# Peptides against a protein of PDB entry 2MBZ, part 3

Target 1, 143 residues: chain A of PDB entry 2MBZ
Amino acid sequence: GINLTPEEKFEVFGDFDPDQYEEEVRERWGNTDAYRQSKEKTASYTKEDWQRIQDEADELTRRFVALMDAGEPADSEGAMDAAEDHRQGIARNHYDCGYEMHTCLGEMYVSDERFTRNIDAAKPGLAAYMRDAILANAVRHTP

## One batch from the design tools (peptide; made by RFdiffusion4, then SolubleMPNN)

Design b1_p25_5_s1
Fold by OpenDDE base, seed 2:
Structure b1_p25_5_s1 (fold): chain B 143 residues (1-143), chain A 25 residues (1-25)
Amino acid sequence: as target 1 above (143 residues)
Amino acid sequence: AEAEREEERRRKRAAGALAFLGYAF
């Protein structure tokens, strides 16, 4: 799990405790390459690293919300670019994330109610918008 | 073929839960 004190975890994640999902993730995907890569990368992360990751996520959230508020389609260049940055962020911080993997993540955002609730806390429909942008971005990068 | 593709999608959705640990989403 995340090796931070309770106070540090609160400072970074607030009321959202990612460690509450550790057991489920381990049981379901503990034998996957993605799991191993993530555990290896995050093992050395400091509080500042986790804060940076959260800041990146917050920035991405703001970008998508702004796009939605502006009425930009999820397959617009702006939305697809935000999806691409999301994919690259996962790749940098957690595990190799190709376009196919990213598409599967996007689908999970709308099919797993826990993800949907968490994402849509920022704006109703955000999860669906992200899913559509992720798919569009994957399509444009598939010759 | 269909079953194999669905199994692969399920595995990849599970990998998404790992991003859940590091990101709000």
Scores: peptide ipSAE 0.111, ipTM 0.696, DockQ to the pose 0.059; fails the geometry check
Fold by OpenDDE base, seed 4:
Structure b1_p25_5_s1 (fold): chain B 143 residues (1-143), chain A 25 residues (1-25)
Amino acid sequence: as target 1 above (143 residues)
Amino acid sequence: AEAEREEERRRKRAAGALAFLGYAF
């Protein structure tokens, strides 16, 4: 699992426990390339690395919420840029994340109620907004 | 072809769960 002490995990993740899902993820997808890539990348991560990742996620959430509050459509340049940053963040920190992969993640955000609840905790409808932004971003980057 | 696409989608959903571990979503 994540090589942090309980105290460090609390400092970084708060009430969110990523290890809660580790067994399920391993059981279902432990033999996938994405899993291997993620484990290889994160094996050397320090507390500061994980904190950076959480900070990036929080920033992304704030950006999307701000866009929604401003009435910007999910296919706006701002929303698509946020989606692109999300994709790049996954690619840097976890596993190769192309646009097709990203669109699949977006669909998961609205089809898996666990994801929907977690995302929409910041703002109702955020998961759907992100899904739409992710799709729009993928489209604009497809020749 | 459909089965292969469905398998690929399942693998990508799996990757999504890994992203969740890192980003909370």
Scores: peptide ipSAE 0.091, ipTM 0.692, DockQ to the pose 0.059
Fold by OpenDDE base, seed 3:
Structure b1_p25_5_s1 (fold): chain B 143 residues (1-143), chain A 25 residues (1-25)
Amino acid sequence: as target 1 above (143 residues)
Amino acid sequence: AEAEREEERRRKRAAGALAFLGYAF
């Protein structure tokens, strides 16, 4: 789980505890390298680290929304660059995230209604836009 | 008040997504 005190968790996540999904995460990904890597990395994270991660996610969300509002296609250079930054953020903070893994995450964003609803709260269709940008970015980096 | 409520909703969404992806989103 997230190595924060109850007080730190409250400061970062409010009244929502991410560890409420611990059992489901373990069931779905507990035997993967990604889970193990993330568990090892996050074990040393402070409140400030988690806050930084959320700030990065917020900035990326605003960036994608701005691209959509501007009418930029998901396979535009701007959208693909945003997708690349998203991939690199995961790689830096959690686990090795290649283009194949990133594409799988993008597909999950549109296939799992819980993710779709959470993402689209920022802007309807954002999950699909991100998925398409992720795929386009993966394609342009494939030899 | 609205900005605060929106920020709290964002924190909950991010926390949920982070957990679902094995602490990544």
Scores: peptide ipSAE 0.090, ipTM 0.695, DockQ to the pose 0.417
Fold by OpenDDE base, seed 5:
Structure b1_p25_5_s1 (fold): chain B 143 residues (1-143), chain A 25 residues (1-25)
Amino acid sequence: as target 1 above (143 residues)
Amino acid sequence: AEAEREEERRRKRAAGALAFLGYAF
């Protein structure tokens, strides 16, 4: 799992402990290439690495919220660019993430109530907006 | 006001951490 002390985990993730999902993740995805790649990459991550990843996630959340507040459609250049940055972040930090994989993740954000509820804590409908932007970005890059 | 801000920050951090799971797995 994540090699941080309980105190460090709290500093980075707050009241949320991602390691509580380790068993479920292993059961659902333990035989996938993505899981293996992520375990390999993250094994050497420091607290600072995890903090940077969290900061990137927070920044993307703010960007999507700002786009929604501005009335930009999910297939706008701004929304698609944010989705692309999201995809690239996954790719560099965790596992190879093509556009099809990315769209699958977007669908999970709206189909798994846990993701939907927590994503939408930033803004109602954010999970659906992200899914739509991810899909639009995938279409844009798949001629 | 500060307590409310802290609660909001906690919710955002939890949301980000869960979204992170989407990144990782």
Scores: peptide ipSAE 0.079, ipTM 0.671, DockQ to the pose 0.438

Design b1_p25_5_s4
Fold by OpenDDE base, seed 4:
Structure b1_p25_5_s4 (fold): chain B 143 residues (1-143), chain A 25 residues (1-25)
Amino acid sequence: as target 1 above (143 residues)
Amino acid sequence: MEREREEERRRKRSAGALAFLSSAF
């Protein structure tokens, strides 16, 4: 789990408590390589590391929102590049994230209401837009 | 074959969720 104090967790994550999902995550994915890698990587993370991860996520969110507001299609170069950066961020911070894995995550963003609600808090339809961009990015990198 | 692929996709979706459930998405 995240080894931050309650105060530190609040400072980084606000009202979102990632630890509330720990049991579900372990039950669903505890036997996967991704889970193992994420647990190993994050075990050494400081408050500053978690803050950087959140900052990266926020930046990416703003980027996708801006693209959507501009009317850029999800298969635009800009949207696909944002999706690629998202994939690379996952790979850097948590676990090896190939394009197939990334597309599965994208699908989860629209199929799991909890993710959809969280993502769409920034902009309605953002989860679907991200999913589509993720798919497009995967396609262009797997000819 | 199809069921195995669906199970694999489910496992992959679940793995990706791990990273983001722990830090948002």
Scores: peptide ipSAE 0.088, ipTM 0.674, DockQ to the pose 0.052; fails the geometry check
Fold by OpenDDE base, seed 1:
Structure b1_p25_5_s4 (fold): chain B 143 residues (1-143), chain A 25 residues (1-25)
Amino acid sequence: as target 1 above (143 residues)
Amino acid sequence: MEREREEERRRKRSAGALAFLSSAF
C-alpha cells in the first residue's frame, strides 16, 4: 500500500483511502505491467509526492469543470488538452499510459459506478465529459 | 474476434484503474 502513516494519509487524501482498493486492484491487475510499474514508481513516493499528485488531480478537475461550465464541447482543444495532461500525469506518476489505455480508462469512469460517483462529486456528468474528451484526444493523436 | 477485443479493452481499462484506485481518479 501507500507508505504513509495514517495521519499523513488523512492529510493528503482526507476521507478517501486509496488503500481500501488494494485487494481488488491486486486481484484484477496484479499480474499486469501497469501494476508492476505503479508499485515500482510509488514505492519511493513521499508525502510531498502524493500531495503533488493530489494537487495535480484537483487542478485538472477544476479545469474540466470550468470547461463544462463555459459550455465548451468535450472535443474542444481545451478539453482535449486537459485530457492529454491527464494522460501524461498518469504516465509520469503511475505507469505507461498510451492513448488506447487512456480511452479504456475513460470508459471505466462511466461504466464503474464507484468511479462515476467519485468523479461526479465535483460536477454531475464530469466522468462522461472526461471520457468524451479522452476519446477525442486519442482520436486527434492517432495517425 | 469481438469477444477478444472486448477482453483486451477490459484488461486495459482495468489496468488504467490502478492509477486512480491509488488516488481519487
Scores: peptide ipSAE 0.087, ipTM 0.676, DockQ to the pose 0.053; fails the geometry check
Fold by OpenDDE base, seed 5:
Structure b1_p25_5_s4 (fold): chain B 143 residues (1-143), chain A 25 residues (1-25)
Amino acid sequence: as target 1 above (143 residues)
Amino acid sequence: MEREREEERRRKRSAGALAFLSSAF
């Protein structure tokens, strides 16, 4: 779990409670390398580290929304670059995230209604747009 | 001011969900 006080969690995540997902994540992925890597990396994270991660996610969300508002297709260079930055952010903060893994995450964003609802809170259709951009970015980086 | 606070809470919730769930499964 995230080693923050309730007050710190509120400051960083607002009304989002990451701990509500800890048991499900452990049950579904607890035996994976990705889970082990994430637990190892995040064990040393401070409030400032988590805040930076949230700031990065918020910036990326705004970037995708701006692309959608501009009418840029999900396979545009801008959208694919945003997807690449998303992938790299996961890699830096949590676990090694290759293009196949990233594509699987993108599919989850549209197949799990909890993810879809949470992502689309920023803009309707954002989850689908991100999935498409993630896929396009994976394709352009696959020889 | 109240609207801005609501938007900020929404952004934090969205960013938190996206970052934690998307990045940490």
Scores: peptide ipSAE 0.068, ipTM 0.666, DockQ to the pose 0.605; fails the geometry check
Fold by OpenDDE base, seed 3:
Structure b1_p25_5_s4 (fold): chain B 143 residues (1-143), chain A 25 residues (1-25)
Amino acid sequence: as target 1 above (143 residues)
Amino acid sequence: MEREREEERRRKRSAGALAFLSSAF
């Protein structure tokens, strides 16, 4: 789990507790390289590291919402760049995230209603927009 | 005050959900 005190977890994540999903994550992905890499990387993370990760995620969410509000298509340069930054953020913070893996994550955002609901809390349709931007970004980077 | 707290909780929930997915897969 995340090596923070309950107080630190509250400061960083508020009412969202990522550790509530630890068992499900282990059951679904515990035998994957991505899981191993994430456990190894995050084991050394401080409160400040987790706060930075949350700030990056919040900024990216606001960026996607702004693109949607501006009417920019999901295959625009702006949307694809945001998707690329999302992929790179995963790669830095958790595990090696190639374009195929990223597209799988995008599909999960729209196929698992829990994730759809959580993402769309920022703006209805955001999960679908992110998925489409992720796919477009993967296509432009595939020779 | 209350609205700002609700917006912050919403942002943290969304960011946490993304972190969960990114760490899980």
Scores: peptide ipSAE 0.069, ipTM 0.675, DockQ to the pose 0.703

## One batch from the design tools (peptide; made by RFdiffusion4, then SolubleMPNN)

Design b1_p27_5_s1
Fold by OpenDDE base, seed 2:
Structure b1_p27_5_s1 (fold): chain B 143 residues (1-143), chain A 27 residues (1-27)
Amino acid sequence: as target 1 above (143 residues)
Amino acid sequence: MEEERRRRRRAAAALAASSMLLGPVPP
């Protein structure tokens, strides 16, 4: 799992413990290239690296919430750009993330209630908004 | 204010977890 102390994990992730999913993730995707890439990249991550990743995710969350609050459609340029930044963030920090993979992730955000609940804690409907933005971004990049 | 920070942190952690752990979702 993540090589941080319980205190460091709390500082970075709060009450959310990513390690609680380690077994499930291994069972589902342990034989995939994406899993391998992520494990290899994150093996060297420091507390500061994890904090940066959380800060990036928080910024993205705020950006999507702001778009929703402004009434921007999920297929607006602003929403699609935020989705693209999300995709690129995954690619930098974890594994190669093409548009198809990204679309699958977006669908997971609305089909797995654990994700939906956690994402929508920032704003109700955020998971669905992200899914729609991710899909729209994928479509515009694969005409 | 603390509750809002906690909510945002949970959402951020969920996104990070999806990229690192609970993703990938195979097509």
Scores: peptide ipSAE 0.111, ipTM 0.741, DockQ to the pose 0.637
Fold by OpenDDE base, seed 3:
Structure b1_p27_5_s1 (fold): chain B 143 residues (1-143), chain A 27 residues (1-27)
Amino acid sequence: as target 1 above (143 residues)
Amino acid sequence: MEEERRRRRRAAAALAASSMLLGPVPP
């Protein structure tokens, strides 16, 4: 799991406990390259590393919400750029994330109610907006 | 305010934890 004390986990993640999903993630994805890469990479992460990841995710969330509030389509340059930054963030922090993988993640955000509920806590429909932006970004990069 | 901060943090954590939560989804 995440190598933080309970206090550090609370400071970084608040009421979200990623450890509650560890067994399910291992059962579903334990044999994938992405899982192995993530486990290897995150094994060395400090509290500061996890905090940076949370800060990046928070910034991205605010960015997508702002795009939605401005009425920007999910296939706008702004939304696609935000999706690209999301993809690159996954690649830097967790595992190699190509456009196909990213599209699969986007689909998961709308197909798994747990993801949908968690993402939409920032703004209703955010998960669907992100999925659409991710797809649009993938399409423009794979003509 | 406190509940809103918790909701935003939970949403951010969900995005960050796309690799830790219910992913990765194999292509």
Scores: peptide ipSAE 0.120, ipTM 0.747, DockQ to the pose 0.597
Fold by OpenDDE base, seed 4:
Structure b1_p27_5_s1 (fold): chain B 143 residues (1-143), chain A 27 residues (1-27)
Amino acid sequence: as target 1 above (143 residues)
Amino acid sequence: MEEERRRRRRAAAALAASSMLLGPVPP
């Protein structure tokens, strides 16, 4: 699991406990390269590293919400750029994330109700907006 | 304000969790 004290975990993740999903994740994805890469990479992460990851995710969420509030289409340059930054963030922090993988993640955001509910807590329809932006970004990079 | 902050944190954590945990969706 994440090598933080319970107090540090609370400070970084708040009410969200990533360890509650550890067994499910291992059962579903434990044999994938992405899982192995993430476990290896994150094994050395400090509290500061995890906080940075959370900050990046929060910033990305704010960007997408702002785009939605402005009425920008999910296939706008701004939305696609936010999606690209998201993809690059995953690649930097966790595992190699190509456009196909990113698209699969986007689909999970709308197909797994747990993700949808959690993402849409910031703004209704955000998960779908992100999925569409992710797809559009993938398309523009795969001519 | 506190509730909105909590909701945003949950959403951000969900995004992070997708890459950290539930994210490795097979291609």
Scores: peptide ipSAE 0.138, ipTM 0.758, DockQ to the pose 0.622
Fold by OpenDDE base, seed 1:
Structure b1_p27_5_s1 (fold): chain B 143 residues (1-143), chain A 27 residues (1-27)
Amino acid sequence: as target 1 above (143 residues)
Amino acid sequence: MEEERRRRRRAAAALAASSMLLGPVPP
């Protein structure tokens, strides 16, 4: 799991502990390259690294919410750029994330009620908006 | 203000967790 003390985990993640999903993640993805890459990359992460990742995710969330509040469609340049930044963030921090992988993640955000509930805590419909932006971004980058 | 910050933090953590929960998930 995350190599932080309980206190550090609370400071970084608050009420959300990603380690609660360790068994499920291993069962579903333990034999994938993505899982291996993520374990290898994150093994060296400090509290500051995890905090940076959380800050990036928070900024992205605010950005998507602002786009929704402005009435920008999910296939707008702004929404697609935010989706691209999300994809690149996953690629930098965890595992190689191509556009197909990213679209699959987007589908998970709306098909897994746990993700939907957690994401939509910022704004109702955010998970669906992100999924649509992710798909649009993938389409524009596919020749 | 504090509740909104908590909601955003939870959503941000969920996005980070999505990278840890991995894909692909077939449609």
Scores: peptide ipSAE 0.131, ipTM 0.750, DockQ to the pose 0.553

## One batch from the design tools (peptide; made by RFdiffusion4, then SolubleMPNN)

Design b1_p28_7_s2
Fold by OpenDDE base, seed 4:
Structure b1_p28_7_s2 (fold): chain B 143 residues (1-143), chain A 28 residues (1-28)
Amino acid sequence: as target 1 above (143 residues)
Amino acid sequence: RTSAAALAFLSRLGGTPEQLARARELLA
Protein backbone atom coordinates (compact mmCIF):
# COMPACT_ATOMS: atom_id res chain seq x y z
CA GLY B 1 0.00 0.00 0.00
CA ILE B 2 0.83 3.67 -0.11
CA ASN B 3 3.05 4.63 2.78
CA LEU B 4 1.25 7.79 3.84
CA THR B 5 -0.73 8.78 6.88
CA PRO B 6 -4.47 9.07 6.50
CA GLU B 7 -4.13 12.83 6.53
CA GLU B 8 -1.47 12.79 3.87
CA LYS B 9 -3.52 10.43 1.75
CA PHE B 10 -6.46 12.77 1.96
CA GLU B 11 -4.34 15.76 1.04
CA VAL B 12 -2.96 13.99 -2.01
CA PHE B 13 -5.78 11.77 -3.20
CA GLY B 14 -8.83 13.38 -1.66
CA ASP B 15 -11.79 11.09 -1.40
CA PHE B 16 -10.24 8.58 -3.75
CA ASP B 17 -8.32 5.92 -1.85
CA PRO B 18 -6.31 3.63 -4.09
CA ASP B 19 -5.75 1.27 -1.20
CA GLN B 20 -9.44 0.47 -1.19
CA TYR B 21 -8.77 -1.58 -4.28
CA GLU B 22 -5.68 -3.34 -2.99
CA GLU B 23 -7.28 -6.77 -2.78
CA GLU B 24 -8.86 -6.56 -6.19
CA VAL B 25 -5.66 -5.23 -7.72
CA ARG B 26 -3.70 -8.09 -6.22
CA GLU B 27 -6.22 -10.61 -7.48
CA ARG B 28 -6.25 -9.28 -11.02
CA TRP B 29 -2.72 -8.02 -11.54
CA GLY B 30 -0.69 -9.26 -8.61
CA ASN B 31 1.28 -11.64 -10.77
CA THR B 32 2.28 -9.03 -13.35
CA ASP B 33 5.72 -7.49 -13.60
CA ALA B 34 4.13 -4.06 -13.69
CA TYR B 35 2.53 -4.61 -10.32
CA ARG B 36 5.74 -5.81 -8.73
CA GLN B 37 7.78 -2.99 -10.21
CA SER B 38 5.28 -0.41 -9.11
CA LYS B 39 5.19 -1.70 -5.56
CA GLU B 40 8.95 -1.73 -5.38
CA LYS B 41 9.39 1.73 -6.86
CA THR B 42 6.64 3.47 -4.95
CA ALA B 43 7.59 1.92 -1.62
CA SER B 44 10.00 4.78 -1.03
CA TYR B 45 7.74 7.55 -2.27
CA THR B 46 7.09 10.47 -0.01
CA LYS B 47 4.03 12.65 0.15
CA GLU B 48 5.79 15.05 -2.17
CA ASP B 49 6.43 12.28 -4.65
CA TRP B 50 2.80 11.26 -4.70
CA GLN B 51 1.69 14.86 -4.96
CA ARG B 52 3.94 15.32 -7.97
CA ILE B 53 2.47 12.22 -9.56
CA GLN B 54 -1.03 13.53 -8.94
CA ASP B 55 -0.13 16.92 -10.35
CA GLU B 56 1.27 15.29 -13.46
CA ALA B 57 -1.88 13.24 -13.86
CA ASP B 58 -4.05 16.32 -13.46
CA GLU B 59 -2.01 18.20 -16.00
CA LEU B 60 -2.26 15.35 -18.45
CA THR B 61 -6.01 15.15 -17.99
CA ARG B 62 -6.37 18.86 -18.60
CA ARG B 63 -4.17 18.56 -21.64
CA PHE B 64 -6.29 15.85 -23.19
CA VAL B 65 -9.49 17.69 -22.35
CA ALA B 66 -8.12 20.82 -23.96
CA LEU B 67 -7.25 18.87 -27.08
CA MET B 68 -10.76 17.47 -27.23
CA ASP B 69 -12.30 20.89 -26.69
CA ALA B 70 -10.16 22.24 -29.49
CA GLY B 71 -11.38 19.50 -31.78
CA GLU B 72 -7.96 17.98 -32.27
CA PRO B 73 -8.12 14.42 -33.55
CA ALA B 74 -6.87 11.72 -31.22
CA ASP B 75 -4.24 10.86 -33.80
CA SER B 76 -3.02 14.43 -34.07
CA GLU B 77 0.53 15.32 -33.15
CA GLY B 78 -0.73 17.04 -30.06
CA ALA B 79 -2.75 14.09 -28.87
CA MET B 80 -0.02 11.59 -29.64
CA ASP B 81 2.51 13.74 -27.82
CA ALA B 82 0.24 13.82 -24.82
CA ALA B 83 -0.03 10.05 -25.00
CA GLU B 84 3.74 9.77 -25.18
CA ASP B 85 4.10 11.93 -22.12
CA HIS B 86 1.59 9.72 -20.39
CA ARG B 87 3.62 6.64 -21.25
CA GLN B 88 6.83 8.24 -20.09
CA GLY B 89 5.20 9.31 -16.88
CA ILE B 90 4.17 5.75 -16.15
CA ALA B 91 7.67 4.57 -16.95
CA ARG B 92 9.20 7.16 -14.66
CA ASN B 93 6.83 6.72 -11.76
CA HIS B 94 5.58 3.14 -11.81
CA TYR B 95 7.06 0.54 -14.13
CA ASP B 96 8.66 -0.07 -17.47
CA CYS B 97 5.95 0.92 -19.88
CA GLY B 98 6.57 0.05 -23.49
CA TYR B 99 4.17 0.72 -26.29
CA GLU B 100 2.54 -2.68 -25.98
CA MET B 101 1.89 -2.12 -22.32
CA HIS B 102 0.64 1.37 -22.99
CA THR B 103 -1.71 0.08 -25.64
CA CYS B 104 -2.86 -2.51 -23.16
CA LEU B 105 -3.71 0.20 -20.68
CA GLY B 106 -5.54 2.23 -23.28
CA GLU B 107 -7.69 -0.73 -24.21
CA MET B 108 -8.50 -1.32 -20.58
CA TYR B 109 -9.64 2.28 -20.24
CA VAL B 110 -12.47 1.59 -22.65
CA SER B 111 -13.15 -2.09 -22.00
CA ASP B 112 -13.56 -1.88 -18.24
CA GLU B 113 -16.65 0.13 -17.43
CA ARG B 114 -15.37 1.25 -14.06
CA PHE B 115 -12.23 2.66 -15.60
CA THR B 116 -14.23 4.35 -18.31
CA ARG B 117 -16.53 6.02 -15.84
CA ASN B 118 -13.64 7.13 -13.70
CA ILE B 119 -11.78 8.73 -16.59
CA ASP B 120 -14.85 10.18 -18.24
CA ALA B 121 -15.66 12.00 -15.03
CA ALA B 122 -13.35 14.69 -16.38
CA LYS B 123 -15.01 14.75 -19.78
CA PRO B 124 -17.33 12.35 -21.57
CA GLY B 125 -15.43 10.36 -24.13
CA LEU B 126 -12.05 11.07 -22.59
CA ALA B 127 -11.23 7.40 -22.09
CA ALA B 128 -11.88 6.64 -25.72
CA TYR B 129 -9.92 9.68 -26.79
CA MET B 130 -6.97 8.65 -24.66
CA ARG B 131 -7.15 5.10 -25.96
CA ASP B 132 -7.09 6.32 -29.52
CA ALA B 133 -4.22 8.69 -28.85
CA ILE B 134 -2.29 5.97 -27.06
CA LEU B 135 -2.77 3.60 -29.94
CA ALA B 136 -1.81 6.21 -32.51
CA ASN B 137 1.31 7.07 -30.57
CA ALA B 138 2.22 3.42 -30.26
CA VAL B 139 1.72 2.86 -33.97
CA ARG B 140 3.89 5.79 -34.98
CA HIS B 141 6.68 4.39 -32.81
CA THR B 142 6.33 0.86 -34.14
CA PRO B 143 8.33 0.10 -37.30
CA ARG A 1 -8.44 15.64 -7.62
CA THR A 2 -10.56 12.79 -8.87
CA SER A 3 -8.99 12.63 -12.31
CA ALA A 4 -5.45 12.71 -11.03
CA ALA A 5 -6.14 10.05 -8.47
CA ALA A 6 -7.86 7.91 -11.02
CA LEU A 7 -5.05 8.13 -13.52
CA ALA A 8 -2.44 7.42 -10.91
CA PHE A 9 -4.39 4.39 -9.81
CA LEU A 10 -5.04 3.21 -13.34
CA SER A 11 -1.39 3.52 -14.25
CA ARG A 12 -0.53 0.75 -11.81
CA LEU A 13 -2.94 -1.74 -13.28
CA GLY A 14 -3.10 -3.96 -16.31
CA GLY A 15 -0.55 -5.96 -18.15
CA THR A 16 -1.83 -9.48 -17.75
CA PRO A 17 -0.56 -11.92 -20.34
CA GLU A 18 -3.97 -11.91 -21.97
CA GLN A 19 -4.15 -8.13 -22.07
CA LEU A 20 -0.66 -7.87 -23.47
CA ALA A 21 -1.49 -10.43 -26.11
CA ARG A 22 -4.41 -8.31 -27.24
CA ALA A 23 -2.19 -5.26 -27.31
CA ARG A 24 0.32 -7.03 -29.50
CA GLU A 25 -2.43 -7.94 -31.88
CA LEU A 26 -3.42 -4.31 -32.18
CA LEU A 27 0.13 -3.27 -32.94
CA ALA A 28 0.91 -6.16 -35.31
Scores: peptide ipSAE 0.287, ipTM 0.833, DockQ to the pose 0.692
Fold by OpenDDE base, seed 3:
Structure b1_p28_7_s2 (fold): chain B 143 residues (1-143), chain A 28 residues (1-28)
Amino acid sequence: as target 1 above (143 residues)
Amino acid sequence: RTSAAALAFLSRLGGTPEQLARARELLA
């Protein structure tokens, strides 16, 4: 799992325990390149690394929510740029994330109800908005 | 700590051959 002590894990994730998903992750994605790359890359992460990842995710969430509140379409430049930053964040922190992979993730956000509920905790409809922005961003970058 | 924490962690999930095939069709 996460290469942190129990204390560090609590400091970063609080009441969220990422290790509770370890079995499911291995079962569903254990044979993927993404899983291999993520395990290799994150094995060296410190508490500060994970905290940075959390902060980036928080900022991105707030950014998407602000776009929705402002009435910006999911295929606006602002929304697509936010989606691009999301993709690049995954690429930096976890695994090589191309536009096809990113589109996969977006579709999963709306097709897996657990993801939908988790994402929409910030704002109802956020998962769908992110999916649409991800797709729009992928389309504009597809030759 | 929040939904963002879960999202950040779960971002490493995905990429099965079947999922990628579906995504490829969406971008075709």
Scores: peptide ipSAE 0.197, ipTM 0.803, DockQ to the pose 0.662
Fold by OpenDDE base, seed 2:
Structure b1_p28_7_s2 (fold): chain B 143 residues (1-143), chain A 28 residues (1-28)
Amino acid sequence: as target 1 above (143 residues)
Amino acid sequence: RTSAAALAFLSRLGGTPEQLARARELLA
């Protein structure tokens, strides 16, 4: 799990504890390269590292929300660029994330109600918007 | 912070052969 004290976890993640899903994650994805790489990379992460990751995610969320509020389509350059940055962020912090993998994540955003609810807490429809932007970005980068 | 936490969590998930196959089909 995440190597933080309960207090540190609260400071970084609030009332959401990713470790509550540790068993499920292991059962479903424990044999994937992504899981292995993520565990390896994050094993050394400090509170500050996790905070940085959360800050990046917050920034991305605000960016997508702003795009939605501006009426930008999910397949706009702005939305696709945001999706690309999201993909690259995953690659830096967690595991090698190609466009197929990213598309998988996008689909999960809307297919798993638990994640949809959490994402849409920022803005209703955000998960779907992100999924669409992710797909559009993947398409434009696929020969 | 819930959105950020969710995104961070999701970054550890996915990538099964079946999921990747479906993604490949979407991108084909």
Scores: peptide ipSAE 0.306, ipTM 0.842, DockQ to the pose 0.693
Fold by OpenDDE base, seed 1:
Structure b1_p28_7_s2 (fold): chain B 143 residues (1-143), chain A 28 residues (1-28)
Amino acid sequence: as target 1 above (143 residues)
Amino acid sequence: RTSAAALAFLSRLGGTPEQLARARELLA
């Protein structure tokens, strides 16, 4: 799990605790390379590290929302660039995230209602928009 | 903070071999 005190976790994540999904995560992805890499990489993360990750995620969310509000297609340069930044952020902070993996994640965002609900809390349809942008970005980077 | 929390949760997860296989098909 995340090695923060309850108070630190509250300061960073508020009332949302990612560790509440620990059992399910282990059951579904415990044997994946991504899970192993993430566990190893984040083991040393401090409160400040997690806060930085959260800030980056917030910025990315706002960026996607702004694109949607502007009516930019999910396969626009702006949306695909945002998707690329999302992929790179995962790669830096959690695990090796190639375009196939990223596409896989995008599909999960719309196929798992819990992910959809959590993401769409920022804006209805955001999960679908992200999925489409992720796919478009993956396609343009696939030879 | 809801969006950040969601992404933090998602970022911890990876695809199963089966999910990855389906993703490869989408990119093919």
Scores: peptide ipSAE 0.316, ipTM 0.841, DockQ to the pose 0.675; fails the geometry check

## One batch from the design tools (peptide; made by RFdiffusion4, then SolubleMPNN)

Design b1_p29_3_s1
Fold by OpenDDE base, seed 2:
Structure b1_p29_3_s1 (fold): chain B 143 residues (1-143), chain A 29 residues (1-29)
Amino acid sequence: as target 1 above (143 residues)
Amino acid sequence: TKTSAAALAFLSRLGATPEQLARARELLA
């Protein structure tokens, strides 16, 4: 799990504690390469590391929201570039994330209402927008 | 928001099952 004190977790994640889903994650994905890579990579993360990850996620969220507000379609270059940055961020911080894997994550954003609700807290429809941008980005990079 | 960022961080830890990956391949085909 995340090696932070409850207070540190609150400072970084607020009221949302990712570790509350540790059992479910282990049950569903515990045998995947992505899970093993993530556990190994994040085991040494400090509060500063997690804060950086959160800051990157916040920036990405703002970027997508700005695109939506501007009326840019999810398959625009701007939206697809944001999706690509998201994919690369996952690759840097968690595990090898190809376009197929990224597409799966996008689908989970809209299929799991728990995370749809959390994502859409920034803007209604954000999860769907991200899913569509992720898919579009994957398509443009798939021959 | 911080909540959405936390959700993204959580999802980034999940990955996908072989079945999910197969489904993604079909979607991208």
Scores: peptide ipSAE 0.147, ipTM 0.779, DockQ to the pose 0.736
Fold by OpenDDE base, seed 5:
Structure b1_p29_3_s1 (fold): chain B 143 residues (1-143), chain A 29 residues (1-29)
Amino acid sequence: as target 1 above (143 residues)
Amino acid sequence: TKTSAAALAFLSRLGATPEQLARARELLA
């Protein structure tokens, strides 16, 4: 789990407690390489590490929102580059994230209402836009 | 937003099952 005090968790994640999903994640993905890698990497993370990760996520969100507001298609160079940065961020912080894995995550953004609702809180349709950008980026990098 | 970041925190702990990866492969084929 997240090795932070309740106070630290609140400072980093606000009202959202990522550990509330620990059992569900274990049950659904506990046998995957991604789960094992994530548990191993994040076990040593400090509050500062988690804050950095959240800051990166915030920046990415703002970037996608700006692209949407500018009317850039999800398969534009800008949107695909943002998707690529997202993929690489996951790879650095959590687990190996290839284009197939990333595509799966994108699909989950729109298929799991919990993700859709939370993501779209920044802008309606953001989850779908991200999914489309992720797919486009994956396609352009797939021979 | 912070809410979106929180969602990503949850997502980042999730992996893909073989079935999900197979679906992704189909989309990229």
Scores: peptide ipSAE 0.169, ipTM 0.787, DockQ to the pose 0.676
Fold by OpenDDE base, seed 4:
Structure b1_p29_3_s1 (fold): chain B 143 residues (1-143), chain A 29 residues (1-29)
Amino acid sequence: as target 1 above (143 residues)
Amino acid sequence: TKTSAAALAFLSRLGATPEQLARARELLA
């Protein structure tokens, strides 16, 4: 799990506790390379590391919301670039994230209601927008 | 927001099953 005290976890994640899903994550993905890489990489993360990751996520969220507000299609260059940055962020912080993996994550955003609700808290339809941008970005980078 | 950031952090802890990856490959093919 996340190596933070309850207080630190609250400061970083608020009322959302990612560790409440640890068992589910292990059951569903425990045998994947991504899971192993993520556990290994994040095991040494400090509060500051997690906060940085959260800040990056917030920035990305704001970026997508701004694109939506501007009326930019999810397959626009701007949206696809944001999706690419998202993919690269996952790669830096958690595990190798190719375009196939990224596509899977995008699909999860709209198929798992827990993700959809949490993501769309920033803006209705954000999860779908992100999924579409992720897919478009993956397509443009796939021969 | 913390909610959206937490969601993104949560997803980053998740991978993809071989079946999911296979579906993605098909989609991108």
Scores: peptide ipSAE 0.156, ipTM 0.782, DockQ to the pose 0.675
Fold by OpenDDE base, seed 3:
Structure b1_p29_3_s1 (fold): chain B 143 residues (1-143), chain A 29 residues (1-29)
Amino acid sequence: as target 1 above (143 residues)
Amino acid sequence: TKTSAAALAFLSRLGATPEQLARARELLA
């Protein structure tokens, strides 16, 4: 789990407790390389590390919302660049995230209603927009 | 929002099964 005190966890994540999904994550992905890499990387993360990750996620969300509000297609340069930054952020913070893995994550965002609901809290349709941008970015980087 | 960021962080921790990766590979081929 996240190596923070309960107080630190609340400060960073608020009412959302990532540990509530620990069992499910282990059950579904416990045998994957991504899980092992993430567990290894995050084991040393401090409160400041987690806060940075959250800030990066917030910024990305704002970028996508702004793109949507501006009417930019999900396959626009701006949207695809945001998707690329999302991929790179995962790779930097959690596990190796190639375009195939990223595509899988995008599909999960729209196929798992829990993710869809949480993502769309920022803006209705955001999960679908992100999925489409992720796919477009993957396609443009796949020969 | 803070909640959205937390959700994204959780998503980032989730990987894909070999089967899911295989499907993605086919999609991008």
Scores: peptide ipSAE 0.135, ipTM 0.768, DockQ to the pose 0.691; fails the geometry check

